Peptides against a protein of PDB entry 3T7K. Designs and how they scored, part 13

Target 1, 248 residues: chain A of PDB entry 3T7K
Amino acid sequence: KAEKILARFNELPNYDLKAVCTGCFHDGFNEVDIEILNQLGIKIFDNIKETDKLNCIFAPKILRTEKFLKSLSFEPLKFALKPEFIIDLLKQIHSKKDKLSQININLFDYEINGINESIISKTKLPTKVFERANIRCINLVNDIPGGVDTIGSVLKAHGIEKINVLRSKKCTFEDIIPNDVSKQENGGIFKYVLIVTKASQVKKFTKLINDRDKNETILIVEWNWCVESIFHLNVDFTSKKNVLYQKK

## One batch from the design tools (peptide; aimed at target 1 T150 W223)

Design b1_p12_3 (made by RFdiffusion4)
Pose (drawn by RFdiffusion4):
Structure b1_p12_3 (pose): chain A 234 residues (1-94, 102-181, 189-248), chain P 12 residues (1-12)
Amino acid sequence: KAEKILARFNELPNYDLKAVCTGCFHDGFNEVDIEILNQLGIKIFDNIKETDKLNCIFAPKILRTEKFLKSLSFEPLKFALKPEFIIDLLKQIHQININLFDYEINGINESIISKTKLPTKVFERANIRCINLVNDIPGGVDTIGSVLKAHGIEKINVLRSKKCTFEDIIPNDVIFKYVLIVTKASQVKKFTKLINDRDKNETILIVEWNWCVESIFHLNVDFTSKKNVLYQKK
Amino acid sequence: SSEEELEELFHL
């Protein structure tokens, strides 16, 4: 059936996209529209799996969804495209000349896209390997944890902030000896005291979740930035 | 809806 629709075309382009959508197309399209996209070398997965080697993201804009943040750890991310690409493409299908250049997500330029080819992840480059994360983090630890691991963090240690003792805190073994992501000022005081009591001469970095988000959007951890840094001892 | 709610939480 979709072949009949496509039988009208002399030649079909191979867009070669393995994409997820975020902020769009939250189920699929109709079956015909889906089979057409495959015939054009466009495959859209429901969720991100490391072994599908996704290279594209469809989104109306830069978003803080798990999908958008994780798309910045594709190997590599080749295209970050507005949904209008698929829309214009299917509109024309129903010769094919829709291109991959008229649909960039504003604010995601080549300089950032290109960093996804780097042989390292953003937090791996920053020597942030093992972190502690408060259990009350907005978005929950499982998701925020998945995003951070997708960006080079190997160990996520979750701290029940009200209950945890110094012994629960894991060092950042790879440089900050202790890295914590926190929500409350109430947590900064408790953790600096605990660590300063037990490991006085060592280094500490305490940041908000937004510090990690900014670092992912820039694919760079800027240690000279005070933005979203709650405490540091270096 | 759940995706949008999660995104809003990421802004906190």

Design b1_p12_3_s1 (made by RFdiffusion4, then SolubleMPNN; from b1_p12_3, 4 letters changed)
Fold by OpenDDE base, seed 4:
Structure b1_p12_3_s1 (fold): chain B 248 residues (1-248), chain A 12 residues (1-12)
Amino acid sequence: as target 1 above (248 residues)
Amino acid sequence: KKEEELEKLFGL
């Protein structure tokens, strides 16, 4: 059926998109539209898998969803597009108006606001954002909104190798893992990195660490610190935004 | 469900 619909075009673009969607297309696509999109080199996946070599995200705007945050870890993210691209594309293809010789839709007209070429270019870097920041091992409190699995999965996509989940009420100093990275000359390496949700956790963990491992470097942040770092594909250690405690 | 939960929990 898709072939018959597309036969009216003399030339078909190959968009070469391997995409996920977030905040749009909740009902999916019908079989014919999926076939049409596939013929145009647009493949939409339900979930992110590394093996699929995803290069595109569809979303109405910048979102804090798992898919959106992980899309910024694609290697590279080629396109971050508004769903209107697909809508307009399918609308043009299903239009009964005369022999459209060509599909006249440019991907660049559908860029998500705030995902600019500077962000896209950073996804071509050989390292992930937290890897570049010398953050390999983190401690994550178990009561984090969104759950440790989702948050942990996003963080891993962005180069954190080890996520230690802290049972905030029961944990001791021995439960806190160090960020085991070799000192690079120009990057502030924190021995202990923690993501917490409450001021009481800051007080607890700072005390535990300072009592047992004096003079060590500590970074305690909110989840929003990670989100901002992901959205910029850069960690700004000069910013106090979303930093709850820092000891250099 | 999980994806929508992140948006709701962290606020845009």
Scores: peptide ipSAE 0.032, ipTM 0.724, DockQ to the pose 0.489
OpenDDE base, seeds 1, 2, 3, 5: peptide ipSAE 0.032, 0.032, 0.031, 0.032; ipTM 0.720, 0.720, 0.718, 0.721

Design b1_p12_3_s2 (made by RFdiffusion4, then SolubleMPNN; from b1_p12_3 with L9Q H11L)
Fold by OpenDDE base, seed 1:
Structure b1_p12_3_s2 (fold): chain B 248 residues (1-248), chain A 12 residues (1-12)
Amino acid sequence: as target 1 above (248 residues)
Amino acid sequence: SSEEELEEQFLL
């Protein structure tokens, strides 16, 4: 059925998109439209898998969803597009009035606001954002909104290798893991990195660490610190935004 | 789905 619809075009673009959607297309696509998109080199996946070599995300805007945050870890993310790209494309293809021999839709006209080429270019780097920041092992409180699995999955996609989940009420110093990175000569590495939700957790963890390992470096942040780092594909250690405690 | 609920929670 798709072939008959597309037969009116002399040339078909190959967009070479392997995409996920977030905040759009909740009802999915009908079988004919999926076939049409596939013939145009647009493949939409339900979930993110490394094996699929995803290079695109569809979203109406910058979102804090798992899919959106993980899309910034694609290797590379080629396009972050508004859903209107698909809508306009399918509309043009289904239009009987347009004797158009060609599909006239440019991907660049549908870029998500705030995802610029400077962000896209960083997805071509051989390292992940937290890897570049020397954050390998973190401590995550178990009461984090979104859940430890989702948050942990996003953080791992961005180069954190080990996530230690802390039971905030019951944990001791022995439950806190160090950020096991080799000391670089330039001293910018935190031995303890923690993501917390409450001021009481800051007080608890700072006390536990300082009482047992008094001279070590500590970074305690909110989830928003990670989100901002992901959205910029850069960790700014000069910023105090979303930093709850820092000891250098 | 639990995944959709998670996507909605991150929109808040």
Scores: peptide ipSAE 0.031, ipTM 0.685, DockQ to the pose 0.358
OpenDDE base, seeds 2, 3, 4, 5: peptide ipSAE 0.031, 0.031, 0.031, 0.031; ipTM 0.682, 0.683, 0.686, 0.684

Design b1_p12_3_s3 (made by RFdiffusion4, then SolubleMPNN; from b1_p12_3, 4 letters changed)
Fold by OpenDDE base, seed 5:
Structure b1_p12_3_s3 (fold): chain B 248 residues (1-248), chain A 12 residues (1-12)
Amino acid sequence: as target 1 above (248 residues)
Amino acid sequence: DEEEKLEELFSL
């Protein structure tokens, strides 16, 4: 069926997209449309796997979903596109009225607002955002909205190697892991990095650390600190936004 | 969709 539909075009583009969708196409695609997209070099995956070498995200706007946040870790993210790209493409292909010899859809017309070339270019860097920030090991409270697995998966996609989950009510100093990074000459390394949800946790963890390791560096942030860092593909240590406690 | 729920949770 797809071949017969596409046979009317003299030339078919190869878009070379390996994509996931978020906030769109909840009902998926029919088999014919999937085959059409495949013939145009557009492959849509249900889930993110590193082995698939994904390079594209479809979303109506910037979202805080797991898929969207992880898409910024693609190597590289080539395109962040609105779903209208697929809609208009399929509409043009299925059109019986248009004596179109060619498909006239340009990917660049469908960019997601706020995902600019500067962001896309940073996805070509050899390192991940938290790796560049010397954040290798973090502590994450177990009561975080979204769940430790989802949050942890996003953080790992962005270069955090080890996530230690803290049982906030029961944890002791010995449960807190250090950020095991060799002191490089050029950057403030925090020995303890924690993501927390409540002011009471800040008070607890600062006390535990300062009582046992008085002179060490501490960074305590909320989840939004991580999100902002991901959206910018840069950690700004000069900003106090979403930082709950910092000791240099 | 689990994904929409995650968006709401992350927007809080």
Scores: peptide ipSAE 0.032, ipTM 0.712, DockQ to the pose 0.745
OpenDDE base, seeds 1, 2, 3, 4: peptide ipSAE 0.032, 0.032, 0.031, 0.031; ipTM 0.712, 0.712, 0.710, 0.711

Design b1_p12_3_s4 (made by RFdiffusion4, then SolubleMPNN; from b1_p12_3, 4 letters changed)
Fold by OpenDDE base, seed 3:
Structure b1_p12_3_s4 (fold): chain B 248 residues (1-248), chain A 12 residues (1-12)
Amino acid sequence: as target 1 above (248 residues)
Amino acid sequence: DEEEKLEELFLL
């Protein structure tokens, strides 16, 4: 059926998209439209798997979903596109009126606002954002919204190797892991990195660390610090935004 | 539905 629909075009583009969707296409696609998209080199996957070599995200805007945040870790992310790309494409293909010799839809007309070439270029770097920031091991409180598994999965996609989950009510100093990074001469390396949800946790962890390891560097941030770092594919250590405690 | 809930949870 798809072949018959596409036969009216003299040439077909190959978009070479391996994509996931977030905040759009919740009902999926019908079988014919999936086949049409496949013939145009557009493959849409339900979930992110490294083996699929995903290069595209469909979303209406920048979102704070797991899929969107992880898409910025693709190697590389080639395109971040609005769902209107697919909608307009399928609409043009299903249109019976015009014997269009070719499909005239440009990917660049459908870029998600705020995902620019500067962001795309950073996804071509050989390192992940937190790796570049010398953050390898973090402490994560167990009461984080979204859950430690989801948050942890996003952080791992962006170069965090080890996530230590802290039982915020019961944890002691011995439960806090150091960020084991080789001393690079010029980098703001924090020995203790923590993601917390409450001011009471800041007070608790700062006390525990300072009482037992008084001269060490500490970074305590909100989840929003991680999100902003991901959206920019850069950690700005000069910014105090979403930083709850910092000791250099 | 599940993704929207995740977005809302991440904004809090």
Scores: peptide ipSAE 0.098, ipTM 0.745, DockQ to the pose 0.795
OpenDDE base, seeds 1, 2, 4, 5: peptide ipSAE 0.090, 0.092, 0.082, 0.076; ipTM 0.744, 0.742, 0.741, 0.742

Design b1_p12_4 (made by RFdiffusion4)
Pose (drawn by RFdiffusion4):
Order: sequence, then C-alpha cells, then structure tokens
Structure b1_p12_4 (pose): chain A 234 residues (1-94, 102-181, 189-248), chain P 12 residues (1-12)
Amino acid sequence: KAEKILARFNELPNYDLKAVCTGCFHDGFNEVDIEILNQLGIKIFDNIKETDKLNCIFAPKILRTEKFLKSLSFEPLKFALKPEFIIDLLKQIHQININLFDYEINGINESIISKTKLPTKVFERANIRCINLVNDIPGGVDTIGSVLKAHGIEKINVLRSKKCTFEDIIPNDVIFKYVLIVTKASQVKKFTKLINDRDKNETILIVEWNWCVESIFHLNVDFTSKKNVLYQKK
Amino acid sequence: SEFNNEPLDSDF
C-alpha cells in the first residue's frame, strides 16, 4: 500500500535517520506514513537504546526532556531536526526534495553537535565520575540517574538526605573528592559539616541539577562558572 | 529553603 504511494516516484532519497522524537509524535503516525518513512531510510524508535545507534532527534525546540538531554550523548548526534521535516516530507509524499538543512532546532548549532563525536562524555571530560544524588531530586533518581550515566557518570550513589551519614557518601574516584547534587540549602549544610568533620582537607563540589543540565546543553563543564554551584572547596 | 532545581520537561 505504501509501495503504491511510492510507486509514483522515480527515485527515493535515503535520509538515513535513526531518531527519537521528544515533544512530538508521542505515539507513531498512521501505518502508511510509518512504512513510507522506512522506505526513505527514516526509522523512529520509541525509546533510546544504546545499541540502536540513534543519530537524530526530532523536537520543536531545545527541551529538558530525558530524550533531548540523552540525544546529546548520541555517537554521534548528526541531526537535531524540527518536526516540520517529517511533516513537510509526508505532505510532499502524499519528486521528493525535502532537505535536512531547512529544519534545524534553533540554538543547537554545529559546534555543539560536533562535540558528540568527541571520544569522551561531557562529565567524563570533567573528571566527574562518581557522584552522590539526593533522593528527593525532581524527576526522580532513576531518570536523572539515567541521563547522567548517559553522559559519562559511572556511579550514582543515592543519598536519603535526612538519614545519611558520612559513611554513605562515596568519593569521586577517577579533581573533586566529593561531588553531590542537591536540592536544598538544608542539604548543603548537613553535607559540608559531615565531610568537613571527617575529611577536612579534601575537596567538595555541591551543585544543583541545573548545573548538570547546562553542562549537557553546552557539552562542557565550565568550572569557572558560579551559576548553580552551591558550595565548593578546592 | 530550596534552590532552583528545574524539573525535566514533559515529553507529552
């Protein structure tokens, strides 16, 4: 059936996209529209799996979804495209000349896209390997944890902030000896005291979740930035 | 007090 629709075309382009959508197309399209996209070398996965080697993300804009943040750890991310690409493409299908250049997500330029080819992840480059994360983090630890691991963090240690002792705190073994991601000033005081009591001469970095988000959007950890840094001892 | 920890955007 989709072949009949496509039988009218002399030649079909191979867009070669392995994409997820975020902020769009939250189920699929109709079956015909889906089979057409495959015939054009466009495959859209429901969720991100490391071994599918996704290279594209469809989104109306830069978003803070798990999908958008993880798309910045594709190897590599080749295209970050507005949904209008698929829309214009299917509109024409129903010769094919829709291109991959008229549909960039504003704010995601080549300089950033190109960093996804780097042989390192953003937090791996920053020597942030093992972190502690408070259990009350907005978005929950499983999701935030998945995003941070997708960006080079190997160990996520979850702290029940009200209950945890110093012994529960894991060092950042790879440089900050202790890295914590927190929600409350109430947590900054507790953790600096605990660590200062037990490991006085060592280094500490305490940041908000937004510090990690900014680092991912820039694919760079800027240690000279005070934005979203709650406490540091270096 | 609480810091400005913006949650993830909704996918939907």

Design b1_p12_4_s1 (made by RFdiffusion4, then SolubleMPNN; from b1_p12_4 with E2T E6T F12K)
Fold by OpenDDE base, seed 4:
Structure b1_p12_4_s1 (fold): chain B 248 residues (1-248), chain A 12 residues (1-12)
Amino acid sequence: as target 1 above (248 residues)
Amino acid sequence: STFNNTPLDSDK
C-alpha cells in the first residue's frame, strides 16, 4: 500500500533519520505511514538504545523528558525537529490533489526552537558534557523525583560513568564515593559531587564530608543543574544557579 | 533556598 501511494512521486528523498518522539505522536503511526516513512529513510523508534545509533528527536519544543534529554547525547544529534515535519510530510504524500511530482519538505524548516547549530555541534564532540566537566562519579540521593534509574540513565547518557545511590536517611561518609578523575591542569575537579533534593541533605553531606575529609572539594547540586548543563551541553562552573553547596 | 524538585516532564 505504501508503494502504491509513493508511486506517484518520481523521486523520493532519503532523510536518513533514526528518531524517537517525545511530547508528540502518542498514538504512534499506522503500518502504512510507518512504511511510507521507512521508504523516505525515516525510522521511528519507541525507545532509545545506543545500538540504534539514533540521530534525531521529534518534539514540539524543548522538553525535560527522558527522551529529549537523552537525545542531546546522540552521537551526533543531527536533527531536532518539530512533529510538523512528519505531519506535513504525510499530509503531502496522502494528498490526492497535489500534482507534485516530488516531495518538497526541508528539514531545516522544522527545527525545534532553541536547538541551534551551537548545540548540535557540541553533540559531535568526542566527549559527553559531564565528561568534559570532569564529572565521572556522582552521588545521587535515593529519594530523587523521577527515580534513580531514570535520572541515572540520563546522567550516564551524558558521560557519568558511576552513579552511587545514597540512602539519604542511613548513609554515612563511607557510602559517599569520590569523583575519581585525573587532575587536569585547567579544570577544577570536585572530589565529591552530589545531587540532592532537600536542604537537610545538604547539611548532612557537607557535615559528613567536611568532618571526615577536610579541605576536599565538594559540589552539591539540584537536578536542575544537570538539566541546564544538558540543555546547553556545557557545564558552567561560574554559575551559582541550582548549586546548593560548593567548596573549591 | 527553594528546591525545585521537578524531575522530568511526562513523555505523554
Scores: peptide ipSAE 0.339, ipTM 0.869, DockQ to the pose 0.687
OpenDDE base, seeds 1, 2, 3, 5: peptide ipSAE 0.338, 0.333, 0.338, 0.338; ipTM 0.869, 0.868, 0.870, 0.870

Design b1_p12_4_s2 (made by RFdiffusion4, then SolubleMPNN; from b1_p12_4, 5 letters changed)
Fold by OpenDDE base, seed 1:
Structure b1_p12_4_s2 (fold): chain B 248 residues (1-248), chain A 12 residues (1-12)
Amino acid sequence: as target 1 above (248 residues)
Amino acid sequence: ETFDNKPLDSDK
């Protein structure tokens, strides 16, 4: 039993982690280890649910998984940790060396490379990254790799309120929704925001919009534009990276 | 022509 294993320690840390895993621990944990982790204030969930108030992610590195991308929307994300934290922790606990009065593992030693305090601090902001960027409604092509549901779910986690799925071959101008954001005096607000996968779609949508609404602002981007924005928890409108078409 | 854009990594 976990209690017997942990009884050798004079004090136990409470890490207060509510975590998901991505790119690691595919086989899960045995019952004893789960209980050990629970006693240490580490609870691992299979899926992301808002009600669970998740604050941690385990991953070997920065990944473009749904879970990783969504973890950056946690409120806040307290820790992004390498799986070695759990591995080393369990190794120490299972060690038969009588001399271990304390668990000596520091969370900060296991931070995922590239997830720094600047990123973590941004997860404490009251707004989401796309909300801050005045992007609330987007158009998403139906042939997006990964599927509109998964991609849409990630985008929604980061402040997109409405996702309009475009049938790329059959859509008309009337199918394209505007980004319904009140005109801010100093903000580069794009009336039409689109995520596309093909050059032909860029040509099509630019033509449709410009023919019917010539004076409006347009932003057409790749999915990578969204990913980079999420990884930085900031939208850089000065960057042309992953921007396919921009009309200010 | 589709852009070379990896949509998502596999979770597993």
Scores: peptide ipSAE 0.361, ipTM 0.889, DockQ to the pose 0.868
OpenDDE base, seeds 2, 3, 4, 5: peptide ipSAE 0.357, 0.358, 0.357, 0.361; ipTM 0.889, 0.889, 0.888, 0.891

Design b1_p12_4_s3 (made by RFdiffusion4, then SolubleMPNN; from b1_p12_4 with S1E E2T F12K)
Fold by OpenDDE base, seed 1:
Structure b1_p12_4_s3 (fold): chain B 248 residues (1-248), chain A 12 residues (1-12)
Amino acid sequence: as target 1 above (248 residues)
Amino acid sequence: ETFNNEPLDSDK
């Protein structure tokens, strides 16, 4: 029993982690180890649910997984940790060395490379990254790699309110939704925001919009534009990286 | 021509 294993320690840390894992621990944990982790205030969940108030992610590195991308929307994300934290913790706990009065593992020693305090601090902001960028409604092509549901779910986690799925071959201008954001005096608000996968789509949508709504602002980007924005928790409108078409 | 949109990584 976990209690017997932990009884050798004079004090137990409470890490207060509510975590998901991505790119690690595919086989899960045995019942004893789960109980040990629970006693240490570490709860690992299979899926992301808002009600669970997740604050941690375990991953070997920055990944482009749904879970990793969504973890950056946690409120806040307290820790992004390498799986070695759990591995070393369990190794120490299972060690038969009588002299271990304390668990000596520091969370900060296991931070995922590239997830720094600047990123973590932004997860404490009251707004989401796309909300701050005045992007509320987007158009997403139906042939997006990863699927519209997964991609849409990630985008929604980061403040997109409405995802309009475009049937790229059959869509007309009337199928394209505007980004319904009130004109701010100083903000580069795009009336039409689209995520596309092909040059033909850029040509099509730019033509459709410009023919019917010639004076409006358009932003057409790749999915990588969204990913980079998420990884930085900031939209850089000065960057042309992953921007396919922009009309201000 | 399809743009190089890297697919989402697998969780597993």
Scores: peptide ipSAE 0.296, ipTM 0.872, DockQ to the pose 0.879
OpenDDE base, seeds 2, 3, 4, 5: peptide ipSAE 0.291, 0.293, 0.293, 0.292; ipTM 0.872, 0.871, 0.872, 0.871

Design b1_p12_4_s4 (made by RFdiffusion4, then SolubleMPNN; from b1_p12_4, 5 letters changed)
Fold by OpenDDE base, seed 3:
Structure b1_p12_4_s4 (fold): chain B 248 residues (1-248), chain A 12 residues (1-12)
Amino acid sequence: as target 1 above (248 residues)
Amino acid sequence: STFDNKPLDSEK
């Protein structure tokens, strides 16, 4: 069926998209449309797997979804597109009225607002955002909204290798892991990095660390610090936004 | 500092 529909075109584009969708296309696509998209080099996956070599995200806007945040870790993210790309493409293909010899849909016309070339270019870097920031091992409180598994998965996608989950009410100093990174010349290495949800946790962890080793460097942040870092694909250590405690 | 413990957005 798809072949018959596409036969009217003399030349078909190959978009070479391996994509996931977030905040759109909840009902999926019919079999014919999936086949059409496949013939145009557009493959949509249900879930993110590294083996699929995903290079595209479809979303109506910047979202704080797991998929959207992880899409910024694609190697590279080639395109972040509005769902209207697919909608308009399929409309054009199914249109009987236009003797269209060619499909005239430009990917660049459907870019998600706020995902610019500067962001896309950073996804071509050989390192991940937290890797570049010398953050390898973090401590994450167990009461984090969204759950430690989901949050941890996002953080790992962006270069955090080890996530230590802290039972915030029961943890001791010995439960806190150091951020074990090799001394790179350019950038402050924080020995202890923690993501917390409450002021009481800030007080607790700062006390625990400072009582045992008062000379150690500490970074305590909110989840929003991580999100902002991901959205910019850059950690700005000059910003105090979403930083709860910092000791250099 | 007011903690913003906003969860992740839903995929749906």
Scores: peptide ipSAE 0.379, ipTM 0.873, DockQ to the pose 0.635
OpenDDE base, seeds 1, 2, 4, 5: peptide ipSAE 0.379, 0.378, 0.378, 0.375; ipTM 0.875, 0.873, 0.874, 0.873; seed 1 fails the geometry check

Design b1_p12_5 (made by RFdiffusion4)
Pose (drawn by RFdiffusion4):
Order: structure tokens, then sequence, then C-alpha cells
Structure b1_p12_5 (pose): chain A 234 residues (1-94, 102-181, 189-248), chain P 12 residues (1-12)
């Protein structure tokens, strides 16, 4: 059936996209539209799996979804495209000349896309390997945790902020000895006291979740930035 | 649930 639709074309391009959509196409398209995309070398997965080697993301803009943040750890991310690409493409299908250049997500330039080829992850480059994360983090620890691990963090230690003792805090073994992601000023006080009491001479970095988000969007951890840094001892 | 999580992350 989709072949009939495509039989009217002399030649079909191979867009070679393995993509997820975020902020768009939240189920699929109709079955015909889907089979057409595959015939054009465009495959859209429901969720991100490391072994599918996704190279593309469809999104109306830069978004803070798990999918958008994780797309910045594709190996490599080749295309970050507005949904209008698929829309214009299917409109024409229903010769093919829709291109991969007229549909960039504004704010995601080549300099950032290119960093996804780097042989390291953003937090791996920053020597942030093992972190503590408060249990009450917005988005929940499982998701935030998945995003941070997708960006080079190996150990996520979750702290029940009200209950945790110093012994529950894991060092950042790879440089900050202790890295914590927190929500409340009430937590900064508790943690700096606990660590200062028990490991006075060591280094500490306490940041908000937004510090990690900015680092991902830039694919760089800027240690000279005070933005979203709640406490540091270096 | 996914939409709630995305909302919380956006408003963070």
Amino acid sequence: KAEKILARFNELPNYDLKAVCTGCFHDGFNEVDIEILNQLGIKIFDNIKETDKLNCIFAPKILRTEKFLKSLSFEPLKFALKPEFIIDLLKQIHQININLFDYEINGINESIISKTKLPTKVFERANIRCINLVNDIPGGVDTIGSVLKAHGIEKINVLRSKKCTFEDIIPNDVIFKYVLIVTKASQVKKFTKLINDRDKNETILIVEWNWCVESIFHLNVDFTSKKNVLYQKK
Amino acid sequence: SEEEIDKEMEEA
C-alpha cells in the first residue's frame, strides 16, 4: 500500500535517520505514513536504547525532556530537527526534495552537535564520576539518574535528605571529593556540616539540578560559573 | 506520568 504511494517516484532518498521525537508525535503516525518513512531510511523509536545508535531528534525547540537531554549523548547526534521536516516530507509524498538543512532546532548549532563526537561524556570530561542526589529531586531520581548516567556519571547515590548520615555519602572517585545535587538550602547546611565535621580538609561541590542541565545543553561543565552552584570548597 | 515528570523538569 505504501509501496503503491511510493511507486510513483523514480528514486527515493535515504535520509538515514534513527530518531526519537520529544514534544511531538507522541504515539506514531498512521501505518502508511510509518511504512513510507522506513522506505526513506527514517526509523522512529519509542524510547532511547543505547544499542539502536540513535542519531537524530525531532523536537519543536530545545526542551528539558529526558529525551532531549539524552539525545545530547548520542554517539554521535547528527541531526536535531524540527517536526516540520517529517510534516513537509509526508505532505510532498502524498520528486522528493525535502532537505535536512532547512529545519534546525534553533539554538542547537554545529558547535554543540559536534561535541557529541567527543570520545568522552560531558561529566566524564569534568571529572564528575560519583555523585549524591537527594531523594526529593523534581523529576524523581530514576529519570534524573538515567539522564546523568547517559552523560558519563557512573554512580548515583540517592540520599534521603532528612535521614542520611555522613556514612551514606559516597565520594566522587575518579577534583571534588564530594559532589551533591540538592533541592533545598536546608540540605546545603546539613551536608556541609556533616562533611566538614568528618572530612574537614576535603573538597565539596553542591549544585542544583539546573547546573547539570546547563552543562548538558552546553556539553561543557563550566567550573568558573557560579550559576546554580550552592556551595563549593576547593 | 511522563508528562508530569517533563513538567517538573521544565519548571525546575

Design b1_p12_5_s1 (made by RFdiffusion4, then SolubleMPNN; from b1_p12_5, 7 letters changed)
Fold by OpenDDE base, seed 3:
Structure b1_p12_5_s1 (fold): chain B 248 residues (1-248), chain A 12 residues (1-12)
Amino acid sequence: as target 1 above (248 residues)
Amino acid sequence: KEKEIEELLENA
């Protein structure tokens, strides 16, 4: 069926997209449309797997979904596109009006607002955002919205190697892990990095650390600090936004 | 249904 539909075009584009969808296409695609998209070099996957070498995301806007946040860790992310690209493409293909019309849809017309060339270019860097920031090991409170598994998976995709889950009510100083990074001369390295949800946790952890390991560097942030860092593919240590406690 | 990761509720 797809071949018969596409036979009216003299030349078919090859978009070379390996994509996931978030916040769109919840019902998926019919078999004919999947075949059409495949013939145009567009393959849509249900889940993110490293082996699939994904290079594209479809979303209506910037979202705080696991898929969207992880898409910024693709190597590289080539395109972040609105679902209207697929919608308009399929509409044009199913239109019977022009027998010899070329498919004339430009990917660049469907870019997600806020995902610009600067962000795309950073996905070509050999390092991940938190790796560049010298954040290897973090402490994560167990009561974080979204759950430690989802949050942890996103953080790992962006270069955090070790996630220590803290049981906030029961944890002691001995439960807190250091951020074990080699002292590089020019980077603000924090010995203790923590993601917390409440002001009471800030008070607790600052006390525990300062009482037992005096004069060490501490960074305590909320989840939004991580999200902003991911959306910009850069950690800004000069910003106080979403930083709950910092000791240099 | 894919859900957005909830923002930390600002302390009311």
Scores: peptide ipSAE 0.103, ipTM 0.716, DockQ to the pose 0.261
OpenDDE base, seeds 1, 2, 4, 5: peptide ipSAE 0.087, 0.094, 0.103, 0.080; ipTM 0.721, 0.723, 0.720, 0.726; seed 5 fails the geometry check

Design b1_p12_5_s2 (made by RFdiffusion4, then SolubleMPNN; from b1_p12_5, 7 letters changed)
Fold by OpenDDE base, seed 1:
Structure b1_p12_5_s2 (fold): chain B 248 residues (1-248), chain A 12 residues (1-12)
Amino acid sequence: as target 1 above (248 residues)
Amino acid sequence: MEKEIEEQLENA
């Protein structure tokens, strides 16, 4: 059926999109439209898998969803597009009145606001954002909103290798893992990195670490610190925003 | 429905 619909066009673009959707297309697409999109080189996946070599995200705006956050770890993210791209494309294809020999839809007209070429270019870097920041091992409290699995999955997509989940009420110093990175000459590596949700956790963990390992560097942040770092694909250690405790 | 991962510090 899709072939018959597309036969009216002399040339078909190949968009070469391997995409996921977030905050849009909750009802999916009908079989004909999926076939049409596939013929145009647009493949939409339900979930993120590395094997699929995803290069595109569809979303109405910047979102704090797992899919959106992970899309910024694609290698590279080629396009971050509004759902209107698909809507307008399908509308043009289904239009009987326009004897259009060509599909006239430009991907660049549908960019998500705030995902610019500077962000896209950083997805071509050989390293991930937290890898570049020398954050390899983190401690994550078990009561974090969104859940440790979801947050942990996002953080791993962005270069954190090891996530240690802390039972905030029961944990001891021995439960806290160091950020095992080689000391660089210029400093700036934190031995202990923690993501916490409450001020009481800051007090607890700072006490535990300082009582047992008094001279070591500590970074305690909110989840928003990670999100901001992901959205910029850069860790700004000069910013105090979303930093709850820092000891250099 | 996909949930946004929002964390607000509860001001104790």
Scores: peptide ipSAE 0.329, ipTM 0.824, DockQ to the pose 0.176
OpenDDE base, seeds 2, 3, 4, 5: peptide ipSAE 0.328, 0.323, 0.324, 0.325; ipTM 0.825, 0.821, 0.820, 0.814

